# Designs tried in a protein design run: peptides against a protein of PDB entry 4GXB. Part 214

Target 1, 277 residues: chain A of PDB entry 4GXB
Amino acid sequence: VPTEEVSLEVLLSNGQKVLVNVLTSDQTEDVLEAVAAKLDLPDDLIGYFSLFLVREKEDGAFSFVRKLQEFELPYVSVTSLRSQEYKIVLRKSYWDSAYDDDVMENRVGLNLLYAQTVSDIERGWILVTKEQHRQLKSLQEKVSKKEFLRLAQTLRHYGYLRFDACVADFPEKDCPVVVSAGNSELSLQLRLPGQQLREGSFRVTRMRCWRVTSSVPLPSGSTSSPGRGRGEVRLELAFEYLMSKDRLQWVTITSPQAIMMSICLQSMVDELMVKKS

## One batch from the design tools (peptide; made by RFdiffusion4, then SolubleMPNN)

Design b2_p29_6_s2 (from b2_p29_6, 15 letters changed)
Fold by OpenDDE base, seed 2:
Structure b2_p29_6_s2 (fold): chain B 277 residues (1-277), chain A 29 residues (1-29)
Amino acid sequence: as target 1 above (277 residues)
Amino acid sequence: DPELERLERDMAEQNARAEALRPLMDELL
């Protein structure tokens, strides 16, 4: 792609648009720096955020596709998909809420975390009781961003990334589940027929390994549409989990977001390793 | 199909990274 100056739209979690002038040849970090500069985010806080490729749903919700890699050209990555549903989103890229303290000391950082948290609550990624919701609304009306975040940090699934509804083979085959990644775990929420909502917690520290695989559905006897689009490939995330002492079991999640789930697992492990060093 | 190629590359990269973490994961168990 020839090097040209272009306008690139980057979204915040709340859908706020940040327009940056970049080169088509600018890599992910260059674009991230441009976004930071546009927002007046200090250089020392840039590392707490990342750019993500997402698919915007009809309801305005974001389905996370992947984290943009260092060598990628964000403009090319998003435009090559030839669909307006794909967007670049800025989001915090750490899991431990302790790092919020560093980010919250800056006005811009505080605003970014606040906007993300409000959006995550509105989207149902963070789980709230009626009373908690009332308290959050009161703080939002007062525009007390720090107090809002402090309350939010105590909420279930704060800092989690929620995925689209998918299927798992746990606890039974073909179980419909909602997967969320955060706090060094994968949370699988499921409702079996006639049962209450259940949550399975899979801590990354009990995962021996994981992998992403793909399968092509067997052509059912009808018209092979020649265009094997991305939509025909089934992706799976499989991880080997220590269920109990000396009992390893494979768990498989079938999801178009299997790659993003793997990225989350890696990122959570990396953060844990940094804390241990 | 460029999209399929990208998907395959992304999977390969993630699997390679996961594989590289296996020794560390064993220490965390």
Scores: peptide ipSAE 0.506, ipTM 0.920, DockQ to the pose 0.629; fails the geometry check
Fold by OpenDDE base, seed 1:
Structure b2_p29_6_s2 (fold): chain B 277 residues (1-277), chain A 29 residues (1-29)
Amino acid sequence: as target 1 above (277 residues)
Amino acid sequence: DPELERLERDMAEQNARAEALRPLMDELL
C-alpha cells in the first residue's frame, strides 16, 4: 500500500469516535500515540491502553476479534477486511484493577475508564444487582466518576472481557456458555434447561497449556444454501486444566473468538509474570 | 484465501506463544 495520509476512525468503548490523521504505513504504536494525542492522554498512560480489532454487531455491541500487534498497520488491518463492520477500538489492556489508580489520577484517563465501565455495565459484561445498579445510577447522575469507578471495582466481572455466546465441552458436551476473561481466569457461565445459572472458574495458574485449533466442518448432506461460500472454519480453544491433585483434564471451547481468548490468556499470564518479577 | 492464511498465521502465532509459556505454567502448577 502506498504511504498516504488518511483519516482513521478509532472508537472508544462507548462508541465515541476519535478521528486521527495518520499514515497508512503507521504501525499500531504510532496510531495509538496519535489517538492519545487527540484525547490529550499523557504519554506515560499510553501503555495502559491498546487498540483492538472488533466486529460491530447489529445492536452496536462489539465482538472482539484480536488485539492489534505492534508490527501491524492498523489502517491496512481494518480496511483489508473490506467490511464496515470491522472497527478499531481503544480499551484498557491491563487486568489488575490496581492499575486503575495510576490511570484515574489523570482527567483523561479517568474519563476513559469511566466511559469503558459505563459501557461494560450497560452491555452486561459487569454483573450488577438491583441495589448496585441503583447506586451506580445515582453516582452517574451526580457525575461522580471516581466514586462510580470505586464502586464498579467491587462488582462481579469488573475488568473482564465478555465474549459472544459459544459452546464448550464442560461440564458436558455441547454446553452453551458465555465466556469471560479477567482476573487471571476464564469464567464459563452456563444455564442448562431447568437449572440455575452456573459458573465455572478456570484460573490461568492452573492451566498447563492451551492451544487454538481450526476445523472445516464436513459438508453435511443438507443442501447448504448456495450462498454459503467458503466453508465456515470452526475455531476452538482447548486448555489442559488441573482439576485436582494429579488430575489434568482438557476443556475445549468452540468459538469464533478462540484467538482472542488465547490473546487474553497470554496477556493475563504476562501480567502475572511482571508482578512476580 | 488471504483471510484463511491470516487466520492460520494468527493461530500459529498464538500457539507458539502458548508453547513458550509452557515451562512457566508448569512452575505455577
Scores: peptide ipSAE 0.504, ipTM 0.919, DockQ to the pose 0.676; fails the geometry check
Fold by OpenDDE base, seed 5:
Structure b2_p29_6_s2 (fold): chain B 277 residues (1-277), chain A 29 residues (1-29)
Amino acid sequence: as target 1 above (277 residues)
Amino acid sequence: DPELERLERDMAEQNARAEALRPLMDELL
């Protein structure tokens, strides 16, 4: 693509549009800096955020595809997909809520966290009770952003990234699950027939390794999910997990978002290492 | 298929990164 000045749209978690003038040749960090400048986000807070490629669903929800890498050209990455459903989203990129304190000290940072948190609650990524929802709504009506965030930080799956419904081989083969990444874990929510909602927690510290694999589904006559065209590649995330003392077991998640899950795992491990150093 | 090539590249990159973390993961177990 020739180097040209273009207007690039970057979305916040709440769908707010940020338009930035960038070069088609600008890398991810250049675009991120442009977005930060447009928002008046201080330079020292830029590192707490990343750009993500997402697919916007019909209901306006975002399905995260991947984090944009340093070498990528965001304009090219999004436009090459030739679909308007793909967007670039700004989101916080750390997992430990303790870092919220640094970001919340700045008005712009506070607003970004607030917008993200409101969106995550509205999308059901953060789990709330009826009473908690009432309290959050009251704080939102008062526009008490700091108090809202402090309450939100105590909620289940605060700071998690929720994936689209997918399938895992745990606890049973072909088990429908909803995976969420956060707090140094993969949370697998499942409902087996006749059972209540259950959650399996897979801590990254108990993962020996993980990998992303691809397979071409054999045309098995019966389970053609109508929406997957002939020849769609199935992606899987497999990880070897320490289930108990001296017992390693492979767990496999079949999801189009397997790459994004892997990115989350890496990011969580990286953050843990920074804390240990 | 450029989409497939991209997917394969992304997978390879993620797997390489994951593999690079293996020694660290072994220390965390």
Scores: peptide ipSAE 0.504, ipTM 0.919, DockQ to the pose 0.608; fails the geometry check
Fold by OpenDDE base, seed 4:
Structure b2_p29_6_s2 (fold): chain B 277 residues (1-277), chain A 29 residues (1-29)
Amino acid sequence: as target 1 above (277 residues)
Amino acid sequence: DPELERLERDMAEQNARAEALRPLMDELL
């Protein structure tokens, strides 16, 4: 692609648009720096955020596709897909809420975390009780961003990334699940017929290994799930998990976001390694 | 299909990274 100056749209978690002038040849870091500059985010806080490729759904929800890698050209990565549903999103890229303290010291960092957290609550990624919701709304009305975040940090699935509804072979074959990644785990929420909502927690520290696999659906005469065209590659994330002492079991998640799930697992492990060093 | 090729590349990269972490994961177990 010839090097040209272009306007690139980067979204915040709440859908706020940040327009930056970049070169088509600018790498992910260059674009991230341009976004940071546009927002007046200081350079020392840039490392707490990343750019993600997402697909915007009809309801405005974001389906995370992948984290943009350092060597990528964000303009090319998003435009090559030739669909306006694909967007670039700025989001925090760490898992431990302790790092919020560093980011919150800066007004812009605080605003970014606040906007992300509000959005995550509104989207149901962070789970809240009625009383907690009331408290959060009160703090939001007062524009008490720090207090809002402190309360939010105590909430279930704070800092988690929620994936689209998918299928797992746990606890039984072809179980519909909602997967979320955060706090060094994959959370699998499921509702079996006639049962209450259940959550399976899979801590990354108990994963022996994981892999992403692809398969081409066999033309089974059964109706392809609505929205998957004939010939769509089926992606799976499989991980081997220590269920109990000396008992390993494979768990397989079938999801178009299997790659993103793998990225999250790697990122969580990497962060744990940094903390142990 | 360029999209398929990209997907295959991304998958291969993720698997390579995951494999590189196996020794570490074994130590965490």
Scores: peptide ipSAE 0.506, ipTM 0.920, DockQ to the pose 0.636; fails the geometry check

Design b2_p29_6_s3 (from b2_p29_6, 17 letters changed)
Fold by OpenDDE base, seed 4:
Structure b2_p29_6_s3 (fold): chain B 277 residues (1-277), chain A 29 residues (1-29)
Amino acid sequence: as target 1 above (277 residues)
Amino acid sequence: DPELELLRREMEEQNRRAEELRPQMEKEL
């Protein structure tokens, strides 16, 4: 692609559009800096955020595809997909809520975290009770962003990334699950027929390894869901998990977001390593 | 993938360090 000045749209988590003028040759960090400058985010806070490629759903929800890599050209990465459903989203890129304290000290950082948190609650990524929702609404009406965030930080799945409904082979084969990544774990929420909602917690510290695999579905006869065209590549995330003492078991998640799940695992492990250093 | 292999090794080390937490973590599974 020739080097040209272009207008690039970057979305915040709440769908707010940030238009930046960049070069087609600008790498991910260059674009991130341009977005930060447009928002008046200080340079020392840029590292707390990343750019993500997402698919916008009909309801306006974001399905995270992957984090943009450092060597990528965001303009090329998004436009090459030739679909308007793909967007670039700015989101915080750390897991430990302790880092919120650094970001919240700045007005722009506070606003970004607030907007993200509101959006995550509205989308059901952060789980809230009716009473908690009432409290959050009251704080929102008072425009008390800091207090709102402090309450939100105590909520279930605060800081988690929620994936689209998918399938796992745990606890049973072909089990429908909702996967969320956060707090150094993969949370697998499942509802078996006639049973209550069950959550499996898979801590990254108990994962020996993981891998992403791709396969072409064998022409199994009957239940082709109408939307899966013949020849769609199936992505799977498999991780080997320490279930008990000296008992390792493979868990496989079949999801189009398997790559993003792997990125989350890596990111969570990396953050844990930084904290131990 | 060398990066994945490095990460796997790091995770294996973390698993060794986390053995003391096994009984509590097992309840979460």
Scores: peptide ipSAE 0.131, ipTM 0.760, DockQ to the pose 0.056; fails the geometry check
Fold by OpenDDE base, seed 5:
Structure b2_p29_6_s3 (fold): chain B 277 residues (1-277), chain A 29 residues (1-29)
Amino acid sequence: as target 1 above (277 residues)
Amino acid sequence: DPELELLRREMEEQNRRAEELRPQMEKEL
């Protein structure tokens, strides 16, 4: 692609548009710096955020596709998909809520975390009780962003990334699940017929390994899933988990977001390693 | 198919990184 100056749209979690003038040849970090500059985010806080490729759903929800890599050209990465549903989103890229303290000290950082948290609650990524919801709404009406975040930090799945509904082979084959990544775990939420919602927690510290695999569905005449055309790659995330003492078991999640799940696992493990060093 | 190639490369990179972490993960079990 020829090097040209272009206007690139980057979205915040709340759908706010940030327009930046960049070169088509600018790498991910260059674009991130441009976004930070546009927002007046200080340089020392840039590292707490990343750019993500997402697919915007009809309801305005974001399906995270992947984190943009350092070598990528964000303009090319998003435009090459030739679909307006694909967007670039700025989101925090750390997992430990302790790092919120550093980010919240800055007005812009505070606003970014607030916007993300509001969005995550509205989308049902963060789980709230009726009473908690009332308290959050009261704080939102008062525009008390710090207090809002402090309350939000105590909520279930705060800081998690929620994936689209998918399928796992746990606890049994072909179980419909909702996967969320955060707090050094994969949370698998499932509801079996006639049963209450169950959550399986898979801590990364009990994973021996994981991998992403791909398969091409056999051209079976029964297109059972209306949305996947013939030849769509089926992605799976498989991880080997220590279920009990001396018992390892493979768990496989079938999801088009398997790569993003792997990115989350890597990122969570990396953050844990930094803390132990 | 360039899209499939990109997907393949991304998958391979993720798997490579996961394998690099395996020794550390095994020690933490």
Scores: peptide ipSAE 0.428, ipTM 0.896, DockQ to the pose 0.658
Fold by OpenDDE base, seed 1:
Structure b2_p29_6_s3 (fold): chain B 277 residues (1-277), chain A 29 residues (1-29)
Amino acid sequence: as target 1 above (277 residues)
Amino acid sequence: DPELELLRREMEEQNRRAEELRPQMEKEL
């Protein structure tokens, strides 16, 4: 791709657009710095955020595809997909809410966390009771951003990434689940018809390993037109989990977001290692 | 297919990184 100056749109979690002028050859960090400069985010806070490739759904929700890597060219990465549904989103990239304290000290950082948290609540990523929702709404109406965040930090799944509904082989084969990543775990929520919500918590500290796999479905004999011969690639995240003493079990999640789930696992493990160091 | 190749590359990178963490994860068990 020839090096050219281009306007790149980066979205905040709430869908707010940030337009930056960058080179097509600018790497992820260069683009992130440009976004930070546009927002007047201090340089020392840039490291708390990352750029993500997302697919915008019809309802305006974001399906996270992956974190943009350091060597990537964000302009090329998003435009090569040739779909306007793909967007670049700025989001916080740490898991421990203790790091919010550093970010909240700055007005811009506070606003970013606030916007993200509001969006996560509105999207149902953060789980709230009716009373908690009322309290949050009251704080939002008062524009008490710090107090809003302090309350939000106590809520279930604060700081989690919620994935699209998918399938897992736990607790049984072909279970429809909603996976969320956060607090050094994968949360698998299952709601079967007529049953209460069940949640399985898989702590990364009890995972021996994980992998992403791909499979091409065999063409089932249904008359799919001969021209679309590229079978839909199915992605799976499999992890080996210590269920009990000396008992390891594989759990497999079938999801188009398996790569993003793997990225989350890695990021959570990395953060835990930094804390132990 | 460039998209499939990119997906493959991303998957391989994630698996590589996961494998690199395996010894540490095993130690924490």
Scores: peptide ipSAE 0.433, ipTM 0.898, DockQ to the pose 0.661
Fold by OpenDDE base, seed 3:
Structure b2_p29_6_s3 (fold): chain B 277 residues (1-277), chain A 29 residues (1-29)
Amino acid sequence: as target 1 above (277 residues)
Amino acid sequence: DPELELLRREMEEQNRRAEELRPQMEKEL
């Protein structure tokens, strides 16, 4: 693609549009810096955020496709898909809520975290009780962003990324699950017929390894999940997990977001490594 | 920790594999 100046739209978690003028040849960091400059986010806080490629659903929810990598050209990455459903989203890129303290010290950082958190609650990514929801609404009405975040930090799945409903082979084969990544784990939520909601927690520290695989469904295979067109690449994330002492078991998640799940695992492990250094 | 180092090495391999899959994903999208 010829190097040209273009206007690129980057969305915040709440759907707010940030328009930046960039070059088509600008890499992810260059675009991120442009977004930060547009928002008046300090340079020292840029590293707490990343750009993500997402697909906007009909309900306005974002399905995270992947984190944009350093070598990528965000303009090319999003426009090459030739669909208006694909967007670039700015989101925080750390997992430990302790880093919120650094970001919250700045007005712009505070606003970004607040907007993200409100959106995550509204989308049901953060799980709230009725009473907690009432408290959050009260704080929102008062525009008490810091207090709102402090309360939110105590909530279940705060800071998690929620994926679209998918299938896993745990605890049973072809089990419908909702996967969320956060707090150095993959959370698999499942509801079996006639049963209460169950959650399986898979801590990254107990994962021996993981892999992403792809396959093309054969036309004759009746096992195509409802809604996937013939010929779509099937992605799977498989991880080997220490279930008990000296007992490793593979768990496989079938999801079009398998790459994003892998990225989350990588990111969580990287963060843990930084903390131990 | 040796376990974390092992994970890190595996992650590097997974990242490589993810990149190899990317062109296929982009064609299907």
Scores: peptide ipSAE 0.289, ipTM 0.721, DockQ to the pose 0.038

Design b2_p29_6_s4 (from b2_p29_6, 14 letters changed)
Fold by OpenDDE base, seed 5:
Structure b2_p29_6_s4 (fold): chain B 277 residues (1-277), chain A 29 residues (1-29)
Amino acid sequence: as target 1 above (277 residues)
Amino acid sequence: DPELEMLQREMERQNRRAEELRPLMDELL
């Protein structure tokens, strides 16, 4: 692609549009710096955020596809898909809420975390009780962003990334689950017929290995969803998990977001290594 | 299909990275 100056749209978690002028040849970091400059985010806080490729759903929700790579060209990456449903989103890229303290010291950083957290609550990524929801709404009405975040940090699945409903082979084959990544784990929420909501936690520190695989679904005769006539590739994330002492078991999640799940695992491991070092 | 190609490339990259992390994962166990 010839090097040209272009306008690139980057979305915040709340759907706010940030328009930046960049070169088509600008790499992910260059674009991130441009976004930071546009938002007046200090340079020392840029590293707490990343650009993600997402697919916007009809309801405006974002399905995270992958993190943009360092040497990737965001403009080319998004435009090459030839679909308006694909967007670039700015989101925090760390897992430990302790890093929120650094980001919250800055007004812009605070606003970004606040917007993300509000969005995550509204989308049901962060789990709240009725009373907690009331408290959060009260703080939101008062525009008490710091207090809002402090309360939010105590909530279940704060800082998690929630995936679209998918299928796992755990605890049973073809079990419908909702997967969330955060706090060095994959959380699998499931509701079996006639049972209460259950949550399985898979800590990354108990994963021996993982991989992403693709398969062509066998033509199941009946439900030809008419629209996407080209054989959709089925993606799977498989990980070998230490269930108990000396007992390793493979768990497989079938999801179009298997790649993003893998990215989350890698990112969580990387953060753990930084803390260990 | 540019979407499929993107996913395939990314999958390959992810798997390579996962393989590189395997020794580290053994230490974390």
Scores: peptide ipSAE 0.595, ipTM 0.942, DockQ to the pose 0.671
Fold by OpenDDE base, seed 4:
Structure b2_p29_6_s4 (fold): chain B 277 residues (1-277), chain A 29 residues (1-29)
Amino acid sequence: as target 1 above (277 residues)
Amino acid sequence: DPELEMLQREMERQNRRAEELRPLMDELL
């Protein structure tokens, strides 16, 4: 691709657009720096954020596809997909809320975390009670961003990435689940027929290994609608989990976001390793 | 299909990285 100056749109979690002028040859870090400069985010805080490839849904929600890698050219990566539904999103890229303290010391960092947290609550990624929601709204009205974040940090699934509804083979085959990644775990929320909502917690420290696989569904003779003749590739994340002492069991999640789930697992493990060094 | 190609490449990369982490995961268990 010829090196040319282009305008690239990067979205914040709340959908705010950040337009940056970059070269088509600029790598992910170059683009991230350009976004940081546009936002007046200091250089020492850039490392707390990453660029993600997402698919924007009809309702404006983001389905995270993958994290952009360092060697990638974000402009090329997004435009090569030839679909306007793909966007680049800036989001914090750490899991431990303790790192919020570093980011919150800066006005721009505080604003980014605040905007992301508000968005995550609005999208139902962070789970709130009615009373908690009232308290959060009160803090928003007072424009107390720090206090808002401090309260949010105590909420269920704060800092988690929520995935689209998918299917798992746990606890039963073809079980509908909502998966979220955070706090060094995969949380699987499920509702079995006639039962209350249950959550299965799969801690990364109890995962022996994981893999992503792809399969082409067998042509089921059912007249699925003639529309998108793109052979539906099914992605699966399988992980081997220590259920109990000396009992390993494979759990398989069937999801278009299996790759992103794998990225989250790797990222959580990497962060744990940094904390142990 | 550029989308499928992208996913295929990323899947392969993720699996390689996951394999590299196996020894570490064994130490955590």
Scores: peptide ipSAE 0.597, ipTM 0.943, DockQ to the pose 0.688
Fold by OpenDDE base, seed 2:
Structure b2_p29_6_s4 (fold): chain B 277 residues (1-277), chain A 29 residues (1-29)
Amino acid sequence: as target 1 above (277 residues)
Amino acid sequence: DPELEMLQREMERQNRRAEELRPLMDELL
């Protein structure tokens, strides 16, 4: 692609559009710096955020596909997909809420975290009780962003990335689950027929290994749903988990977001390693 | 299909990284 100046749209978690003028040859970091400059985010806070490739759903929700890599050209990466459903989103890229303290010291950083948190609550990524929701709304009405975030930090699944409903082979085969990644775990929420909502927690520190696999479904002869003749690639995340002492078990999640789940696992492990050093 | 190629490339990258982390994960167990 020839080097040209282009306008690139980057979205915040709440769907706010940030337009930046960049070169088609600008790498992810260059684009991130341009976004930061546009938002007046200090350079020392840029490292707390990343650019993500997402697919925008009909309801405006974002399905996270992957994190853009440092060597990528965001303009080329998004436009090459030839679909308007794909967007670039700015989001915080750390897991430990302790890092919020650094980001919140700056007005722009505070605003970004606030907007993301509001969005995550609205989307049901952060789990809230009725009373907590009332308290959050009250703080939002008062425009008390710091207090809002402090309350939000105490909530279940704060800082988690929630994935689209998918299927796992745990605890039973073909079990519908909602997976969320955060706090060095994969949380699997499941509702079995006639049972209450159950949550399985898979801590990354108890994962021996993981992998992403792809399968092409064999054309099962029957009901051709006339859907997109794109051979639907089925992605799976499989991880080997220490269930108990000396008992390893494979767990497989079938999800179009298996790659993003893997990215989250790697990122959580990396952050844990930094803290241990 | 650009989408398929992207996913395939990223999957391969993720698996390589996961394999690189395997020794470290064994130490955490």
Scores: peptide ipSAE 0.596, ipTM 0.943, DockQ to the pose 0.701
Fold by OpenDDE base, seed 1:
Structure b2_p29_6_s4 (fold): chain B 277 residues (1-277), chain A 29 residues (1-29)
Amino acid sequence: as target 1 above (277 residues)
Amino acid sequence: DPELEMLQREMERQNRRAEELRPLMDELL
């Protein structure tokens, strides 16, 4: 692609659009710096955020596809997909809420965290009781962003990334689940017919390994219209988990977001390693 | 299909990285 100046749209978690002028040859960091400059985010806070490729769903929600890598050219990466559904989103890229303290010291950082947190609550990524929701709304009406965040930090699944509903083979085969990644775990929420909501927690420290696999569904004899002969690729995340002493078991999640789940696992492990250092 | 190619490349990258982390994961166990 020839080097040209282009306008690139980057979205915040709440869907707010940030337009930046960049070169088609600008790498992820260059684009991130341009976004930071546009927002007046200081350079020392840039590292707390990342650019993500997402697919915008019909309801306007974002399905996270992957994190953009340092070597990528965001303009090329998004435009090469030839679909307007794909967007670039700015989001915080750390897991430990202690890092919020660094970010919220700056007005722009505070605003970004606030906007993200409001969005995560509205989307049901952060789990709230009725009373907690009332308290959050009161703080939002008062525009008390710091107090709002302090309360939010105490909530269940604060800082988690929630995935679209999918299927796992745990605790039973073909079990519908909602997976969330955060706090060095994968949380699997399930509701079986006639049962209460159950949550399984899979700590990354008890994972021996993981992998992403793909399968092409056999053409089921039903009338797939002749023209879209591209078999839908099924993605799976499989991880080997220490269930008990000396007992390893594979758990498999079937999800179009299996790659993003793997990225989350890697990122959580990396952050844990930094803390041990 | 650019989408499928992208996913395939990223899947391969993630699997390589996951394999590289195996020794570290063993230390965490």
Scores: peptide ipSAE 0.592, ipTM 0.942, DockQ to the pose 0.647

